Peptides against a protein of PDB entry 3T6J. Designs and how they scored, part 250

Target 1, 375 residues: chain A of PDB entry 3T6J
Amino acid sequence: PIVESYIGFIESYRDPFGSRGEFEGFVAVVNKAMSAKFERLVASAEQLLKELPWPPTFEKDKFLTPDFTSLDVLTFAGSGIPAGINIPNYDDLRQTEGFKNVSLGNVLAVAYATQREKLTFLEEDDKDLYILWKGPSFDVQVGLHELLGHGSGKLFVQDEKGAFNFDQETVINPETGEQIQSWYRSGETWDSKFSTIASSYEECRAESVGLYLCLHPQVLEIFGFEGADAEDVIYVNWLNMVRAGLLALEFYTPEAFNWRQAHMQARFVILRVLLEAGEGLVTITPTTGSDGRPDARVRLDRSKIRSVGKPALERFLRRLQVLKSTGDVAGGRALYEGYATVTDAPPECFLTLRDTVLLRKESRKLIVQPNTRLE
Target 2, 372 residues: chain A of PDB entry 3T6J as posed
Amino acid sequence: PIVESYIGFIESYRDPFGSRGEFEGFVAVVNKAMSAKFERLVASAEQLLKELPWPPTFEKDKFLTPDFTSLDVLTFAGSGIPAGINIPNYDDLRQTEGFKNVSLGNVLAVAYREKLTFLEEDDKDLYILWKGPSFDVQVGLHALLGHGSGKLFVQDEKGAFNFDQETVINPETGEQIQSWYRSGETWDSKFSTIASSYEECRAESVGLYLCLHPQVLEIFGFEGADAEDVIYVNWLNMVRAGLLALEFYTPEAFNWRQAHMQARFVILRVLLEAGEGLVTITPTTGSDGRPDARVRLDRSKIRSVGKPALERFLRRLQVLKSTGDVAGGRALYEGYATVTDAPPECFLTLRDTVLLRKESRKLIVQPNTRLE

## One batch from the design tools (peptide; made by RFdiffusion4, then SolubleMPNN)

Design b2_p24_2_s1 (from b2_p24_2, 12 letters changed)
Fold by OpenDDE base, seed 1:
Structure b2_p24_2_s1 (fold): chain B 375 residues (1-375), chain A 24 residues (1-24)
Amino acid sequence: as target 1 above (375 residues)
Amino acid sequence: RPPRRLPGPTGVAGPVYPVGPLVE
């Protein structure tokens, strides 16, 4: 078998300032069959990057072909096992040297196992589709999230010699219509500038890229979906995201006004964006469960994903990228924290919904070391 | 599951995609 591993101080999600990495390591075996799908995605990456809702001037100047591999993890040492990884985390290296993407396929497979009777917050009519397509939709989302989410976008930089990596006279901010007014100075990084919101903000951008690009027929074709199947994968991917946004409330601490998980905060933000889009795209309805206790249902109107959801997400995703590229921390924080704010204001009453989410909380899944055998 | 990101000199931490919500 082809074995891959890494070890070291890699991920900074547990650092409130996003700077210090947690020590972790894994050993995994390459899943050749699934890796082939990601290779096709890589082959289309340069083209798909052009589909993202920002000008080429906000994208990397030179496309660097990344490596993307699906891995079956044998052992993972750390506080948590991810579904996907994009490394290195150094933006300069990502832009100049390249990056590697991995999907921890067997981790995703474990997550696919959902008992219908325990599946919370979905309409009964959606449960079967959700169970059927959750796995495949996750594969699509992870691939897009890592490769084209984290692997996209340019940071405007002025180097130590005063030179810019963009043409100040010709590059226009698509949000303002003006020339670029801010950038990263020498020594400034994404994490150093955006600090407490950097991780969650970037995850939100990556998740949004996934949702946005999964609508592209070429993406679904790469993963082997067409026709009604492709539409179901899209629907379930979006449905999963809005559901995740509700589930995210578990990771908010009202007393401290903070989030304890960056990805879940990101998913809540996306939920807020899609709720703001209105027009019946997303509806959260408080209900009473069969046990007589509070419950809730999330509904996503499939017919409005492209007409309402996509434009809303496009605008939001563009803003995320523009603010990131220009190093506009004030604007970025205002935007992101605005959507990340959890109040009990109607109609959503998110703090009340949080109580419902906590009440319906499922037991944590434990992943134990797998084994291999020759057949 | 904690998100995975590696901070670099240019500041973009490598992403970790969690499968779902983690119970603390």
Scores: peptide ipSAE 0.027, ipTM 0.561, DockQ to the pose 0.112; fails the geometry check
Fold by OpenDDE base, seed 3:
Structure b2_p24_2_s1 (fold): chain B 375 residues (1-375), chain A 24 residues (1-24)
Amino acid sequence: as target 1 above (375 residues)
Amino acid sequence: RPPRRLPGPTGVAGPVYPVGPLVE
C-alpha cells in the first residue's frame, strides 16, 4: 500500500479572520482503484479549465499538473474530517509550484448511512434517487471542487519590484468592460484582504465550479456515467446542493449575525443564487410533518437546471472570480454578504425555515476510522 | 493560507474514532 500523511497548521476555518491555521494531521492509504477516475479528471483538467466562465486572462497562465488521489483515511486529527483536500492553501504557491488534490474516499462512504425514513426536506419521489446517487454525485462534486474549483483562477499581482503578472493595457474586466483597476500588492494575500469572508467565499467559488462543470458531458464520462445515469447524477448533485443550502441554516447564529461554518455559508449562498434565478428552478415549501410539527420540502426542477440554473450560476461564478482576481474587497464583500444575509423576509422566510431545520436536525454522525496492516 | 477542503458528511467538528475495518 501507498501511505500518505501530513501534519501541521493547515486549515484556517476556525479562525474568524481566516488567518491562523488549525493544527491538523492524517495518515491514509491510497485507494488505487478509486484514484483512477481522478487521474482521468486530471488528464482533462487543462481543457476543462477553459470551460469556466471567465476569460483566459483570469485563469492561471500555465497549467501545472497536480496530483489527485483517493485516500482511505486511517487516522485523522483535527476539528473535522473533510471529504476532499486541496493543498497548499497559499495561492501564490498554487499558481507557481502546483498543488495536490485528495479525496477521502472512506469518508464519502458515510454519506450512504442515511436511512430513507430519516432523510429530511426531500420530496418522496426524489428520496430513492437521492439515496442511490448521493455517493457518486458527491464523488463528482469533490473532484471538481478540489481540482477545478480551488485549482482554478488567477490573482492579479504587482510584485515588490512593481511588475505585474498581467498586461494592464489589454486585460479587460468582463464585468465592467474596463481595464483592471485593482490587484494584490506585495504582501497582500487572499486571506489578508478578504479576511472574514475569505474562506467561505472561496468555498462558494469551488462549490459553484463543481455544479457548473458537472453539467459537462466529459466530466460525467470520466466518472463512468452516461445517458440517464449521467442526468441523474447531475440532478442529485444539484439537489444535494440546494438541500445543503437549507441545512446550512443550522450553522447560522441570528443573534450574532454570524456563520459558524464556511462551507455551509457557501452552500446557503448558492441556494440564494439559484432561488433568485426563479422560474420554478428551486422551490422550498413549508409543510407539516407526520408529527404535526413544521417541516419543509425542497424541490429542484431538473428540466430547468441547464436553462435557468446554469446561466444564473455562470454569472455569479464569473463575478466571484473577477472580484477575487482583482482583489476587490468592497465589491466582493457586498456581493457575498448580500447573498449570505439571513432574514425572515418573504417568500422564503429563512429565519422561520431555520427553526424548522433545527427542529428536524439529525443526530451528528460519527466516523469510525479504519486501521490497516502491511502483508 | 491553509489548504481549502470540502467538509465530509459529518461536517466540521464531527467526532472521529480511529477504529474500524482493515483497509488493504
Scores: peptide ipSAE 0.034, ipTM 0.640, DockQ to the pose 0.114; fails the geometry check
Fold by OpenDDE base, seed 5:
Structure b2_p24_2_s1 (fold): chain B 375 residues (1-375), chain A 24 residues (1-24)
Amino acid sequence: as target 1 above (375 residues)
Amino acid sequence: RPPRRLPGPTGVAGPVYPVGPLVE
C-alpha cells in the first residue's frame, strides 16, 4: 500500500485570531479506487473554475494542477479528525507552488453511519432519501470544497518593491463597478487581516462553492450520477447544508456572542443566506416531538434550488470572493458577521431554535483507530 | 471535531472539512 503522513503545526482553528497552529499528525493509506474519482475532478478543475461567479481577474492567473488523494486513516493525533484537507495553508504558496487535497475516506464512512430513528430535524419523507444519498453527496461536497473551494480565488497583492499582481487600470470590482481600491500589502496575509473571521469566512466560501458547483451536470457525471440520481444527490447535498446550519446553533455561545466551531458558523451563515432568499426555498418549522417536547423540521423545496437558491448563493459567493481578493476587512466583516449574528428575532427565533437543537443533541461519536491486516 | 486551519507565515491557513459536528 501507498502510505502518506504529515506532522506539525498545521491548523489554526483553535486560535481565536487564526494565527497559531495546533500540533497535528496522521498516518494513512491511499485508497486507489476512491482517488480515481477525485482525479477526474482534478482533470476538470480548470474548466470548473470558470463556472465560479467572479471574473477571471479574481481567479488565479495560472492554473496549477493539484494532487487529490483519498486516504484511509490508520492513526490520527490532534484535537479532531477532518473529512478533507487542503494544504499548505499559505495562500502565497498555494498560488505560486500549488496545493494538495486529501479526502479522509474512512472518516467520511463513519459520518455516513446515521440511524434513521436518530435523524433529527428532517421530514419523514426526506429521511430515507437522506440516508441513501448522504454519503455520495458528502463525497461530492468534500471534493468541491477542497479542490475548487479552497483551491480557488486570487489575492490582490502589492509586493515589497511596490509591484502589483494585477492591472490597477483595467481590473474592475464587479460589485462596485470601480477600480480596485484595496489589496494585501507586503507581509499581510488572509489570516492576519481578517483575523477572528478568517477561518470561518474561508470555510463558508468553500462550502458555498460546493453547493454552487454541485449543480453542474459535469460534476455529477464525474462522481457517477445521472438523471434522477443526480438530482437526488443535489437535493440531499443542499438539504444536508441547511440542516447543518440549524445544527450549527449547538456551537454558538449566546452569553459570549461567540462561535466555537468555524465550519458550523459557516453553515449557519449559508442557512441565513438561503432563508433570506425567501420564496419558500427553505422553511424551518418548530414542531412537537413524540415525547411532547420541542422539535423542528427543515424543509427544502428542491424545485427552487436552481431558480431561487443558486442566484442567492451566486451573489453571496461573489461578494465573499471580491472582499477576500481585495483585502476589504471592513466590508468582509460587515457582511459575514451580519449573517453570523444569532438573535431571537422573528420569524426564525434562532435562540429559541438553539434550545431545541440542544434538546435533541445526540452523543458525540468517538473515532477509534482501525485494525489492519494483510489480505 | 475541530476545523483545521493553521495560518502559515502568510497567514492563510489551509482548510479542513470536518465530519464530527454534522453526524447524528
Scores: peptide ipSAE 0.026, ipTM 0.560, DockQ to the pose 0.109; fails the geometry check
Fold by OpenDDE base, seed 4:
Structure b2_p24_2_s1 (fold): chain B 375 residues (1-375), chain A 24 residues (1-24)
Amino acid sequence: as target 1 above (375 residues)
Amino acid sequence: RPPRRLPGPTGVAGPVYPVGPLVE
């Protein structure tokens, strides 16, 4: 078997300032069959990057072909096991040296084991579809999230010699219509500038890229889905995201006004964006469960994903990227924290919904290391 | 800078997006 490993201070999610990496390491074996799908995605990456809702001037100057591998994890030492990885985390290195993408296939497989009777917050009519397509939709989302999410976008930089990596005279900010007014100086990084929101913000961008690009027929084709199956995968992917946004409330601490999980915060933000889009795209309805206690239902109108959801996500995703590229911390923080704010304001009453989420909380899944043998 | 993660299945029932470590 082909063995992959990494070790070191890698992820900064546990640092409130997003700067210090947590020590982790893994040993895994390559899943060749699944890796082949991701290789096809890599082959289309340069074209798909052009489908993202920002000008080429906000994308990497030169496409660097990344590696993408599906891994079956044997041992993972760390506080949490990811479903996917994009490394290195330094945006400058991603732009100049390239990056590697990893899908932790057997980790994803564990997540797919959902019991219908325990599936919360979905309409009964959606449960079977959700169960059927959750796995495949996750594969799509992870691939897009890592490769085209984390693997996309450019940071505008002025180096130590005063040189810019962009043309100050010709590059226009698509949100303002003006020339670029801010950038990263030498020694400044994404994490150092955006600090407390950096990790979650980037995850939100990556998740949004996944949702946005999964609408592209070529993406679904790469993963082997066409026709009705492709549409179902899209629907379930979006449905999963909006559901995740509700579930995210578990990871909000009202007393401290903070989030304890960057990805869940990101998913809540996306939910807020899609709710703001209105027009019946997403509806969260408080209900009463069979046990007589509070419950909730999330509805996503499939017919409005492209007409309402996509434009809303497009605008939001563009704003995320522009603010990231320009190092506009003030604007970025205002935008992101605005959507990440949890209040009990109507109509959503998110703090009340949080109580419902906590009431319906599932037991935390423990991932146990697998055994392996030669066959 | 550490690599970006999608949260694994050890997180809340939802899309097994890369589970980043919990910030506790």
Scores: peptide ipSAE 0.026, ipTM 0.649, DockQ to the pose 0.090; fails the geometry check

Design b2_p24_2_s2 (from b2_p24_2, 11 letters changed)
Fold by OpenDDE base, seed 2:
Structure b2_p24_2_s2 (fold): chain B 375 residues (1-375), chain A 24 residues (1-24)
Amino acid sequence: as target 1 above (375 residues)
Amino acid sequence: KKPRLLPGPTGVAGPVYPVGPLVE
């Protein structure tokens, strides 16, 4: 078997300022079959990047072909086991030196082993489909999230010599129609500027890229889905995201007005974006469970994903990228924190829904070290 | 810099799952 490992201070999710990495490490074995799918995605990455909803001037100047590998984890040391990894986290290095993508395949497999009777917040008609396609759809999402999410976008920089990595006279901000008015100065980084929202904001951008690009037929084809299967994978991927946005409320602390998990905050933001789109795209309905206690149902109208969902997500995702590229912390914070705000305002009554989410909370899944056999 | 990690599935209550056999 091909063995891969990594070790070091890598992820900063536990740092309130998003700067200091937690020490973590893993040993894993390459899953060749699944890696082949990601290799096909990598082969299409340069073309797929052009499908993202921002001008080429806001994308990397030069595409650097990354590695993408699916790994079966033997051991993982850290505060949490990710489903996917994109390293390094330094945007400058990503742009100039390249990056590597990893999917932790067996972690995903465990994560998606859900019993139908315990599956919360979905309509009965969606449960079987959800169970069937959750795994495959997540493979698509992880691939897009890492490769084309974290792997996309350009930061506008003025270097120490005063030179810009963009043409100030010709590059236009697609949101304002004006020339670029802000950028990163020498020594400024994504994390240093956006600080407390940097991690969650970036995860939101990456998740949004996944949802947006999974609508592209070429993406589904790469993963081996066509026809009705492809449409089901798309539906379940979007359904999973809106459900995750509801589940995310578990990780919000009302008393402190803060989020305890960056990815979950990101998913809640996406839910808010899709709810704002209206037109019956997403509906969250409080219900009463069979036990007589509060419950809820999330409904996603499949027929409105492309007509309503995609345009809403497109606009939002473009704004995320433009604000990131220009280093507009004030605008970025206003946008992101606006969607990340949790109140009990009608019609959603998110604080009330949070109580329901907590009430229906499932036991945390634990990943145990696998047994290996030498044949 | 930091690998962007997708955290494991949110809040699905379930038994401790063995990661299963390694697939070569």
Scores: peptide ipSAE 0.013, ipTM 0.481, DockQ to the pose 0.082; fails the geometry check
Fold by OpenDDE base, seed 5:
Structure b2_p24_2_s2 (fold): chain B 375 residues (1-375), chain A 24 residues (1-24)
Amino acid sequence: as target 1 above (375 residues)
Amino acid sequence: KKPRLLPGPTGVAGPVYPVGPLVE
């Protein structure tokens, strides 16, 4: 077997300022079969990057072909086992040297082993479909999230010598119609500028890329889905995201007005974007459970994903990228924190819904590492 | 761009799940 490993101070999610890494390490074995799917995705990445909703001037000048490998984890040490990883964590290196993507396949398999009777917040008619396609749809989402999410977009930079990596005279901000007015100066990084929102903001961008690009037939084909199956995978992927946005409320602390998990905050933001789109795309309905206690149902109209959802996500995703590229912290913070705000305002009454989410909360799954042998 | 980690299972009280089998 091919063995992959890494160890060190890698992820900074637990640092409020997104700067200090937590010590983490793993040993894993390459899953060749699943890796082959991701290799096909990599082969199409340069083309798929052109489908993202920003001008080429806001995309990387040169596509650096990354490695993408599916891994089965043997040993993991850290505060949590991820489903996917994009390394290195240094933007400058990603821009100049490239990056590596990994999917922790057996972690995904465990994470989504949900019993039907315990599946919360979905309509009964969606449960079987959700269970059937959750795994495959998540593979698609993780692949897109890591490769084309974290792997996309250009940062406008002025180097130490005063030179720009973009043409100041010709590059136009698609949101304002004006020339570029802000950029990263020497020594400034994504994390240093966006600080407290950097991690969650980037996760939101990556998740949004996943939802947006999963609508592309070529993506579904790469993963082996066509026809009705492809449409079901799309539907379940979007359904999973809006459900995750509701579940995310668990990780909000009202008393402190803060989020405790970057990915969940990101998913809540996406939910808010899709709710704002209106037109009956997403509906969250408070209900009464069989136990007579509060419950809720999330509904996604699959027929409106392309007509309502995609345009809404397109506009939002473009704004995320433009603000990121230009280093516009004020604009980025205003946009992101606006959608990340949790209130009890009608019609959603998110704080009330949070109580329902907590009431229906399932126990956290524990992952036990196996004792394995070669046969 | 920093490595980003999708979190493992959350919010589910239930059985302890073993890591899935290794596949080559």
Scores: peptide ipSAE 0.014, ipTM 0.483, DockQ to the pose 0.087; fails the geometry check
Fold by OpenDDE base, seed 1:
Structure b2_p24_2_s2 (fold): chain B 375 residues (1-375), chain A 24 residues (1-24)
Amino acid sequence: as target 1 above (375 residues)
Amino acid sequence: KKPRLLPGPTGVAGPVYPVGPLVE
């Protein structure tokens, strides 16, 4: 077997300022079969990057072919086990030296075993599809999230000598129609500038890339889905995201007005974006469970994903990228925190929904070290 | 860019910052 590992101060999610890494490490075995799908995705990455909703001037100047492997984790030391990883975490290195992507495949697989009767917040007619396609849709989402999410976009930089990595005279901000008016100075990084929102913002961008690009037939083909299956994978991926946005409320602390998990905050933001799109795309309906206690249902109109959802996400994702590229912290914070705000305002009444989410909360699964054997 | 850990579909328990969605 091919063994991969890493160890060190890597992820900064536990740092309120997003700067200090948590010490973690893993040992894993390469899943060759699943890795082959990601290899195909890598082979198409340069072309797929062009499908992202920003001008080429906001994308990396040159494509650096990354590694992407699916890993079956044998052991993971840390506060939590991720589903996917994109390293290094330094944007400058990602831009100039490249990066590696991994999917922790067996971590994803554990999630697939949800009992239908315990699946919360979905309509009954969606549960079977959700159970069937959650796994495959996650594979797609993770691949896109890591490779084309975290692996995309350019930071506009002025170096210590005053030189720009973009043409100030010709590059136009697609949101304003004007020349670029802000950028990163020498020594400034994504994390240093965006600080408290940096991690969640970037996760939101990456998740949005996943949702956006999963609509592309080529992506689904890479993962082996065509026709009705491809459409079901798309539907379940989007459905999972909007459901996750609701579930995310567990990780909001009203008293402190803060989020305790960056990815969940990101998913809530996406939910808000898609709710704002309106037109019946997403509906959250408070209900009463069979036990007589509060419940809720999330509904996603499949027929409106492309017509309503995609344009909304496109605009949002473009704004995320433009604000990131230009180092516009004020604009970025205003945008992101606006969508990340949790109130009890109608019609959603998110604080009330949070109570429902907490009420319906199930015990977290524990992952233990697997046994391996040679046969 | 920091390595971004996408939380898996499984609610992997973490003491402070759990990665993954809630157990469905």
Scores: peptide ipSAE 0.018, ipTM 0.539, DockQ to the pose 0.089; fails the geometry check
Fold by OpenDDE base, seed 3:
Structure b2_p24_2_s2 (fold): chain B 375 residues (1-375), chain A 24 residues (1-24)
Amino acid sequence: as target 1 above (375 residues)
Amino acid sequence: KKPRLLPGPTGVAGPVYPVGPLVE
């Protein structure tokens, strides 16, 4: 079998400032069958990048074809096992040297093993569909998140010699209609500038790319979904995201006004964006469980994903990218922290919902790493 | 910037088992 591994200071999620890497490592084997789907996605990546809601001037000048492999993890040393990886994490290196994408297939499989009776916050009529398509939809989401999320976008840079990697006279900021007013100077990085919000902000951008591009028929075709199945995969992917946004409240600490998990914060932000879109797209309804205690239901109107959800996400995603590209920390922080704020204001009453989420919290799963052998 | 890892839908990874055949 093909064995892959890495080791080192890689992820900075444990650093409040998003700078210092946590030491981690893994050993995994290549799943050739699943990797084939991701290779097809890679083959279409250059074209799919053009579907993202920002001008080509805000995209990488040259597409660097990455590797994308599905891996079955044998051993992972770290604070948590991801579902997918895009490395290196340095945007400048991604832009100039390229990157590699990995889907941790067996991690995804475990995440999908949810008993119907334990599935929280969904309508009964959605549960079976959710269970059926959670896995496939998440494969799509991970692929898009890594390859076209983290793998997309350009940082505007002035190098040590004063040269720009963009034409200052012709490139227009699509949000302001003006020329580019800010950029990264020599020595400045995404993490150094955006600091405390950098990790979560980028995860939010990547997740948003996944939701946005999963609506594209070519993407679903690559993963082998057509017709009604494709629509169900889309629906479940979006449903999973809005549900995750609610579940995310577990990782918010009201007393400290902070988030403890970057991806979950990102998912909450997306939920807020989709709630703001209104028109009945997303509804969170407090209910009473069979035990007489507080519960909640998340509903997503399938018929409004394209008409209401997509435009809202498009605008938001474009803003994320523009602010990232231009190094506009003030604007980026204002936007992101605005959506990441958790209050008890009506109609959502998120702090109250948080109590419900905590009440319905599942026991923490223990990660057991198996041995394997060839037959 | 460090590679960004997607946690599972719940943000927590469960027990990990190999899925699919090990192919050389």
Scores: peptide ipSAE 0.013, ipTM 0.506, DockQ to the pose 0.078; fails the geometry check

